# Designs tried in a protein design run: peptides against a protein of PDB entry 5HOI. Part 15

Target 1, 351 residues: chain A of PDB entry 5HOI
Amino acid sequence: FRYMPFSPAGTPFGFTDRRYLTMNEVGYVSTVKNSEQYSITVSFFDVGRFREYHFEDLFGYDLCFLNEKGTLFGQSKTGQIQYRPHDSIHSNWTKIIPLQAGERITSVAATPVRVIVGTSLGYFRSFNQFGVPFAVEKTSPIVALTAQNYRVFSVHYSQFHGLSYSLSELGTSSKRYYKRECPLPMSLPNINSDMKKDANLDYYNFNPMGIKSLFFSSYGDPCIFGSDNTLLLLSKWRSPEESKWLPILDSNMEIWKMSGGKETTDIHVWPLALAYDTLNCILVKGKHIWPEFPLPLPSEMEIRMPVFVKSKLLEENKAILNKKNEIGADTEAEEGEEDKEIQIPVSMAAE

## One batch from the design tools (peptide; made by RFdiffusion4, then SolubleMPNN)

Design b1_p9_2_s1 (from b1_p9_2 with H4S E6L)
Fold by OpenDDE base, seed 3:
Structure b1_p9_2_s1 (fold): chain B 351 residues (1-351), chain A 9 residues (1-9)
Amino acid sequence: as target 1 above (351 residues)
Amino acid sequence: SKLSELINS
């Protein structure tokens, strides 16, 4: 197994010279290969609040985290990190994270008050927003990080135990755990089924865990969106004994419902953030499960617990059709059986 | 919905 650099909602290059390093509710960071260098652009959805900026990257940053105050960049192999405030009032800073032989930075996160670096050996490094170090902790190998304010959601991987997660708070003097290396009930990509499509192989090579993104909700709940396209939310994490993962959205089910029950293979949800009860996402149409260029405008998808079974809805609709045929309603609307939109209960239709 | 438009396009 090889630890790959992970950034929230980052995309592979594929066959192109460009990719998204990260994207979320704030904006999107793109990089373009230009010979031995890269051009990085930091773009924002709120163009009235933020100004797009670009710079030349001579280091080949492969890690990124965007927040409302700045962008953190990292180079997985060299250990170089750079924080770039969006505001020109604050200076950029660069540091080299010491890495052991074969160690990689696997993920980085930044909030207005904290910078976090996680590695393939499970070194968890914390800094303030100015790059002043707080502590180094040894954990299980880190594969993904996100952070909100002082809170950090970390995903760990062990070959023996699979995926685990931690939820911690980085105070000024101490780290508090709400959850520490607890099992993460996220489905891993199934190599045998999902890899039959060449487009999925490229993504799997880029992101072997299939974690499309992880973030905190607007309420401060940890969220993760895996290869199964299910949004998991960690509920009741303040009560360790009551804490549970909730599958709050099956995006494949929602796409299927919105298609009138048609199997769509070319529409994909790319997660950005969870704001209240709405998943902010990019709706991707095409062969690739990730957004290409230009980036489509974000879309909103209402969260819904996956309580419906496709097969039952199909059976119920067939039973309704059969009853209509038995009642001998001579209504000549022989609109062919194939094109009848599945009557999804109106209460379950997303607006 | 924007998704319905995208599906039907």
Scores: peptide ipSAE 0.021, ipTM 0.720, DockQ to the pose 0.613; fails the geometry check
Fold by OpenDDE base, seed 4:
Order: structure tokens, then sequence, then C-alpha cells
Structure b1_p9_2_s1 (fold): chain B 351 residues (1-351), chain A 9 residues (1-9)
């Protein structure tokens, strides 16, 4: 197994010279390979609040985290990190993270008050927004990080124990755990079933965990979106005994509903953020499960617990069609059974 | 919906 650099909603290069380093509700960071260097662009969805900026990257940053105050960049192999405030009032800073032989930075996160670096050996390094170090902790190998304010959601991977997660708060004096290396009930990519398409193999090689993104909701709940296209939310995390992962959206089910019950293989949900009851996402049409260039406009998808069974809806729809045929409605139903749109109840249709 | 437009395009 190889630990790969992870950034929230980051995309592979594929066969192109460009990719998204990260994207979320704030914006998107792209990189373009120009011979021996990269050109990085930091773009924003709120063009009234923020100004797009670009710079030349001589280091080949492969890690990124975007927040409302700045962008954190990292180079997984060299250990270089750079924080770039969006506002020119604040200075950029660069730091080298000491890495052991074979160690990689696997994920970085930044809030307006904290910078976090996670490594393939499980070094968890915390800094303030100015790059002043607080602590170094040894954990299980870190594969993904996100942070909101003082809180950090970390995903860990062990070859022996699979996926785990931690939820911690990085106060001034100490780290508090709400959850510490608890089992994460996220499905890993199934190499045997899903890798039949070259595009899926390319994505798997880029992101072996299949974590498309992780973020905190607008309510401050940890969210993760895996390769199964299910949005998981950690509920009641303040009460250790009551805390549970909720599958709050099956995006494949929602796509299936919106397609009239047709199996679509060319539409993909790319998660950005969870705001209240809506998943902010990019709807991707094409062979690749990730957004290409230009970036499509974000879409909203209402969160809904996946309580519906496709087979039951299909059976109910067949039963309705059979009853219509028995009532002698001379609708020339010569069109093959497979092409009939499933009438999904309006209460189940996503807008 | 934006998705219905995307499906039908």
Amino acid sequence: as target 1 above (351 residues)
Amino acid sequence: SKLSELINS
C-alpha cells in the first residue's frame, strides 16, 4: 500500500496537464503543469468577496487546503508547506516539515487559527496561522485531514485495522479528543468491481482510500464522502456513547431518482460542502468521476436518509403500469419496459 | 433540476 497525498475534493491530472488541488464551498485551487514548474490559481465562488490570484509553483505542491482567510499548500515528499493569505495585508510564510526516510505529508488542513500537517507515519503536527508550532503527536498513519476553527477531523489508516477517525480540538494549551482513532465505517474502493474502467483505476491510484472529500458541516459536524458516493455525518460527537455515523445522502440513489430510475453511469456527484440540509457539490457528466475544466457551477442536493429501496420502487411502478393496462387505457405501450420513466413521488424527487 | 437538465443534455 502507498500513502498518497490527499486534499479535499482534489482531482488527478489524468491525461491532462491540469488538475484541481482542492475545492470546497469557498472556491477551488487549480494547478497547471508548465514544463518544469506549475502555475497555481486560487479561484473563488464569491467573486465579490474574494479576488482570484495565481502564482508560479517551483516546488510542485501536491497538497492543498483552502479556507476563507488563506490557502495552505504542501509538498508531500519534500515536506515544504506554504500558507498564502488571500488578503495581501498578511504575509505568506513557508516552512519545511522534517520528514523521516520514506515519510510523506499525506494531508494538510488550515483554519484561520490553526495549521495541521499529517503524515504517512502518523505524525500530527499543529501550528498557529503564522506557522508557529504547538505540538507534535504520534498517531496512526494519517490519510486525510480537515479542520474548522479549532477542531480537526482526521482519518487514519492501518493495514491491520483499516480506517479510523479522530475528532480533536486544538486549544491553546492542549489537544482535546472527542473521538480518538475510532473505527470509521466507510467502505474502501473495491478494486475488483470498480476498477474495470481505466478512469476508476487512475482515480484509485491518485486516491486509494476513495475519500472524495471530508469537511465540517455548517453545524460543525464531521462529514465524509467516500467512493460509495454516500455522505456520512458524525452525529452527537459531543456524547461519546451516543455518537454515530449517519448516512445522510446516497448520491447514487438521488441520481437514479432524478434520472427517472434509469441507471446512469456518466453522472457523478463531486462533494464540496454541507450547508444546513444541502450538499453543495459539482455535478459531473462524463467518463471521469471528477470535474474537468472548466469547473461546472456548484449545485445543491438536499440531504435525505437512504430509506428507499430501488427494487421496491421498480416493483411498485410495474404494478401501477400493469393496473393501467388492465383498466383498458389504450396507451400504445410498445416501448420496451426498460425505457419507461419511473414516476418517483414528488416527496422523493430531489429538485 | 440542474441534474435533470444535465441528464437530458
Scores: peptide ipSAE 0.023, ipTM 0.730, DockQ to the pose 0.597; fails the geometry check
Fold by OpenDDE base, seed 5:
Structure b1_p9_2_s1 (fold): chain B 351 residues (1-351), chain A 9 residues (1-9)
Amino acid sequence: as target 1 above (351 residues)
Amino acid sequence: SKLSELINS
């Protein structure tokens, strides 16, 4: 196993010279390789609120986090981080994170009030938005971070214990834990089943945890979207005994329903954010499970608990078809059964 | 929906 740099909804280069470093509801950050240098572009979905900007990257930033106030960049091997405010009022700042031999920055997160750096050795470093350090804590190895305001959702990995998570609040004087290294019930990528397609192997080599993204919902709940394309929400995290992960959306099931019950292997959901009851996402068509260039416009997908099973829906539709055939003995031709759209109940059809 | 358009395209 190798600790790889993780950024929310980041994409691999694949066979191209360009990739997305990160994307969310605010925008998307791309990098283009030019010889030994990189050109970074920070783009926004709200073009009326924000102006796109670019800069030359001499360091090869492989970590990124975008928020409404700025972009945090990191270089996993050198420990360099840079924060770039979107406005011209606040100055950019750069810092080197001290790394031990073989240590890597694995994830970075930034809010308007906090910067967080996590490492492959489990060093959790917190800063204010100006790069002033608060604390260093030793945790289990960090593989992913996200943050909203003062709250941090961290994912940890141990070879012995698998995935765990923490939910913490970074106050002015102290770190508070709501959850501390609790088991994370997320499935890891299945190398034997999923790696049958070369495109999945490239993605696994880029992101071996299969975490496509993690974010806080608009209500401040931790969300994670794994390789199984299921959105998990941490419910009731304020009550330690009542806290549970809810599978609030099976995106493969939603695609299957919207296709009229056809198995589609070329349409993929790429998660951006959870706003209210809708997953903001990129719908990807093609061989790659990640968006290519140019970036498609975001789409919304209503969250729905996976209460229905494909087999039951197929059985119900067969039962409806059989009843129709028993009532309608008139001899109009058997147009082939294969192309009949599965009538999904209106309550399950996304409007 | 955009997804229906993408599936049917």
Scores: peptide ipSAE 0.024, ipTM 0.732, DockQ to the pose 0.537
Fold by OpenDDE base, seed 1:
Structure b1_p9_2_s1 (fold): chain B 351 residues (1-351), chain A 9 residues (1-9)
Amino acid sequence: as target 1 above (351 residues)
Amino acid sequence: SKLSELINS
């Protein structure tokens, strides 16, 4: 296992000279390799509110977090971070995070009021939006971070305990934990099943945890989207005893439903954000599970708890077909390739 | 839906 730099919805280079460093509901950050340097572009979905900008990156930033006020960049090996406000009113700032031998920055997050840096040794570093440090805490090794306002959702990995999560609030005077290194019931990528496709191996090498993204919902609930393409939402996190992860969307099931029950292997959901009851996502068609260039326009997918089992629906449809065949045995029914559209109950069909 | 268009394309 290797700790890799993680950014929300970041993509690998693959066989290309370009990738997305991060993307969310605000926009997308791309980097293009130009010899020994990189050109970074910060693009926005709301082109009326924001202007696209670019700059030359001499450091090779491999970590990024985008918010409505600015972009945080990080270099996992050198410990350099840069914050760039989208407005020209506030100055850019750069800082070097001290790293021990072999330590890496594994994730960064930024809100309009906080900057957070997590490392492979479990150093959690907090700053204000101007790069003034608040505290350094030692936690279990951090593999992913996201933040909204003063709240931080962190994912940790231990070889002994697997995945855990923390939910904290970074006030002015103190850090409060709502959850502290609690078990995270997310499936890890299955090396044996998933690595049969070269495209999955490339993604696994880029992101060994299979966390496509993590974010806070519009209601401020922690969300995570793993390699199983299930969106998990942390419900009731204010009540420690009642807090639970809800599988609010199986995107593979939704794709399967929308395909008329056909197994599609070339359509993928790439998560951006959860707004109310809809997953904002990129629908990807192709060999790679991640979006290529140009970025497709975002799509909305309604959240639906996976109540139905594919096998049961297939059995029910097979039983209906068998009953039709028992009644129809006397007529030479041309075995037209009746497109095996599984009649998905209307309550299961996307409206 | 945009997904149905993508599936049928």
Scores: peptide ipSAE 0.024, ipTM 0.732, DockQ to the pose 0.610

Design b1_p9_2_s2 (from b1_p9_2, 4 letters changed)
Fold by OpenDDE base, seed 3:
Structure b1_p9_2_s2 (fold): chain B 351 residues (1-351), chain A 9 residues (1-9)
Amino acid sequence: as target 1 above (351 residues)
Amino acid sequence: SRLSKLINS
């Protein structure tokens, strides 16, 4: 196992010279290889609020986090990080994170008030937005980070215990834990089943945890989207005993429903953010589960608890068809049996 | 839907 640099919704190069370093609701950061250099572009969905910018990267940044105020870059091997405010009013800053032999920066996160660096040895480093350090904490190995305001959602990996998570608040003088290295009930990629498609092997080599993204919802709840394409939300995290992960969206089920019950293998959900009751995502068509270039416009997918079973819906539709045939409704609509959209019960449309 | 268009394209 190798700790790989993780960035939210980052994509592999694959066979191309370009990839997305990160993307979310704010925008997307791309990098293009040019010999030993990279050209980085920071693009935004709200082109009226933000101006796209680019720069030459001589360091080969492989970590990125985008927020509304700036972009954090990191180089996993060298320990270099750079914060670039979007506004020209604030200066860029660069820092080298001290790394031990074989240690890697595995994830970085930035809010308008905090910068967080996590490592393969479980060093959790916190800074303000100007790169002034607050603390260094030793945790289990960090594989992913996200942050909103003062809150940090961290994912940890142990070869013995699998995935765990922490939810913390980085105050001015102290770190508070709401959750500390609790089990994360996310499915890991199944190498034997999922790797039968060559396209998934490249992604697995890039992201062995299968964490497509993690973010905070608009309500400030931790969200994670794994290789199973299920969006998990941590509910009631303020009440330690009541806190639970909710599977608020099975995106494969939603694609299946929206296709009229047709099995599609070339449509993929790429998560960006959860805004209220909608998953902001990229709908990807093609062989790769990740978006290529150019980036498709974001789409919204309503959150739906996975309460329906495909087999049951198919049985119910067969029963409806059989009942129509028994009633002798001579409606000659020879619309072939295969093309009848499965009537999904509308009852879930009203929440 | 946008998805329906994407599936049927």
Scores: peptide ipSAE 0.020, ipTM 0.727, DockQ to the pose 0.587; fails the geometry check
Fold by OpenDDE base, seed 4:
Structure b1_p9_2_s2 (fold): chain B 351 residues (1-351), chain A 9 residues (1-9)
Amino acid sequence: as target 1 above (351 residues)
Amino acid sequence: SRLSKLINS
């Protein structure tokens, strides 16, 4: 298994010269190959609050984390990290993370108060916003990180134990665990089914875990969005015995509902953030499951527990159609059974 | 919805 650099909602280059390093509710970071160099652009959704900026990247940053105060960049192989405040008032800083032979930075996260670096050997390195180190901890191999304020959600992978997660708080003098390397009930990409489409192979080569993104909700709950397009939320994490993962959205089900029950293979949800009861996402149309250029405007999708069964909705819709036909509504529209739009109850339709 | 526009586009 090869640990790959992960950034929240990062996209592969594919056959292009450009990709998104990361995106979330704040904005999106793109990189463009220019000969042996890269041009990085940090763009924002709130253009009134933030100004887009760009710089030349001579290092080939392959890790990124965007927050409201700055952008953290990392180079997975060299161990270089750079923090760039959005405001010119604060100085950029660069640091080299010491890596062992074959070790890679696998994920980075930054908040206004913390910088976190995770590695393929499970080194968890914490810093303040100025790059002053707090601690180094040895964990299981880290594959993904996100952070909010002082809290860190880390995803770990072991070839023997699969996926696990930790939820920790990084105080000034100590790390507190709310959850420590607990099983993560996220489905891994199925190589045999999901990789049959060449377009998906490029993505899974880029992101073998299929973690499209992970973030904290607006309420501070850890969220993860996997290759199964299900949004998982960690509920009641403050109570260790009551803590559980909730599947709060099946985005494939929501797409299917919004398509009138047609199988759509060209529409994809790309997660950005969870704000209250809405998933902020990019709706991607095309062959690739990830957004291309230009970035579409974000969309909102209401969170709903996946309690509906497609087969029952199809049967109910057939039963309604049969009853309409029995009542002598001779609407001669011999449109084949496959083309009939499923009337989804308004209470079940996402807006 | 934005999606209905995307589906029908």
Scores: peptide ipSAE 0.020, ipTM 0.728, DockQ to the pose 0.564
Fold by OpenDDE base, seed 1:
Structure b1_p9_2_s2 (fold): chain B 351 residues (1-351), chain A 9 residues (1-9)
Amino acid sequence: as target 1 above (351 residues)
Amino acid sequence: SRLSKLINS
């Protein structure tokens, strides 16, 4: 296992000179290799509210977090971070995070009021939006961060305990934990099944945890989207005893339903955000599970608890077909078997 | 849906 730099919905270079550093509901940040340097572009979905901007990156930023007020960049090996406000009123600032030998920045997050840096040794560093430090805490190794306002959702990895998560609030005087290094019931990438496709190998080398993204919902609930393409939401996190992860969307099941029950191997959900009851996502068609260039327009997918088992639906449809064949023995209507759309019950079909 | 269009394209 290697700690890799993680950014929400970040993509690998693959065989290209360009990738997305991060993307969410606000926009997307891309980087292009230009010989010994990079060109970074910060793009927005709301082109009426924001203007796209670019700059030359001499540091090779491999970490990014985008919010409505600015973009945080980080370099995992050197410890350099840069915050760039989207407005011209506030100045950019740069800081070097002190790293030990072999330590890496593994994730960064920024809100309009906080900057957070997590490392492979479990150093959790907090700053205000101007780069003034609040605290340094030692935690289990951090593999992913997201933040909303004063709240931070952190994912940790231990070789002994696997994945854990914390939910904390970074007040003015102190850090409060709602959850502290609790078990995270997310499936890790299955090397043996997922690596059979070369396209998946490149992604898992880029992101060994298979965390496509993590974010806070519009209601302020922590969300995570893993390699199993299931959206998990942390429900009731204010009540430690009642808090639970809810699988609120199986995106593979939803793709299967929308395909009329056909197995699709070339359609992928790339998560951006959860707004109310809809997953904002990029629908990716192709060999790679991540979006290429140009970025497709975002799509909405309604959240639905995965109550139905695909095998039962297939058995029920086979039983219906067998009953039709028992009744229809006399009419040689060669309705070609290939185009039999599985009748998904209307209650299960996305309207 | 946008997905239905993407599947059928």
Scores: peptide ipSAE 0.015, ipTM 0.726, DockQ to the pose 0.613
Fold by OpenDDE base, seed 2:
Structure b1_p9_2_s2 (fold): chain B 351 residues (1-351), chain A 9 residues (1-9)
Amino acid sequence: as target 1 above (351 residues)
Amino acid sequence: SRLSKLINS
């Protein structure tokens, strides 16, 4: 197993010289390889609120986290991190994170008030927004981080215990755990089924955990979107005994419903954020499961718990068609069985 | 929806 640098909704280079370092509801950070250097662009969806900016990256930043106030960059091997406020009034700062031999920064997160660095050895390092250190904690190996305000959602991996998660709050002087290295009920990528497509192998090599993104919802609930394209939300996390992961969206099922029950193999959901009851996402058409360039406009997908079975919906639609035929309603032509759009109940159709 | 346009494109 190899710990790879993780950034929320980051994309691989693939066969190109460019990739997205990260993307979310605020915007997207791209990097272009120019020989031995990189050109980084920080772009925003709200072009009225934010101005796009770019800079030359001589360090090869492979970690990124974007928030409403700035962008955190990291270099997984060297331990360099840089915070760049979007506002030019605030100064950029750079810091070297001390790494042990073979240690990597695996994920970084930034809020307007905190910077967090996680490593392959499980070092959890916290800073304020100015790069002043608060604490260093030793945890299980960190594979992913996200943060909102003072709250941090961390994903951990052990070869022996699999995936776990922590939910913590980083006060001024203390760290509080709401959840500490609890089992994460997310499926890892299935190498044998998914590797039949070269595009999935490239993505797996880039992101071996298959975590497409993790974020906090607009309500402050931890969310994770895995390789199974299911959005998990941690509900009731303030009550340890009541806390549970909810599968609030099967994006493959939603694509299937929106296609009228046609199996689509070339449409992919790329998660950005959860705002209220909608998944903000990029709809990707093509062989690659990740967005290419130019970035499509974000789409909204309503959250719906996967309570329906495709086979039952097909059977119900067949039964409705048979009843229409018995009532002597004009047999509109027998379009072939494969092309019959299923009537999905309006309550199940995404607008 | 944007998805319906993407499916039918």
Scores: peptide ipSAE 0.015, ipTM 0.728, DockQ to the pose 0.598; fails the geometry check

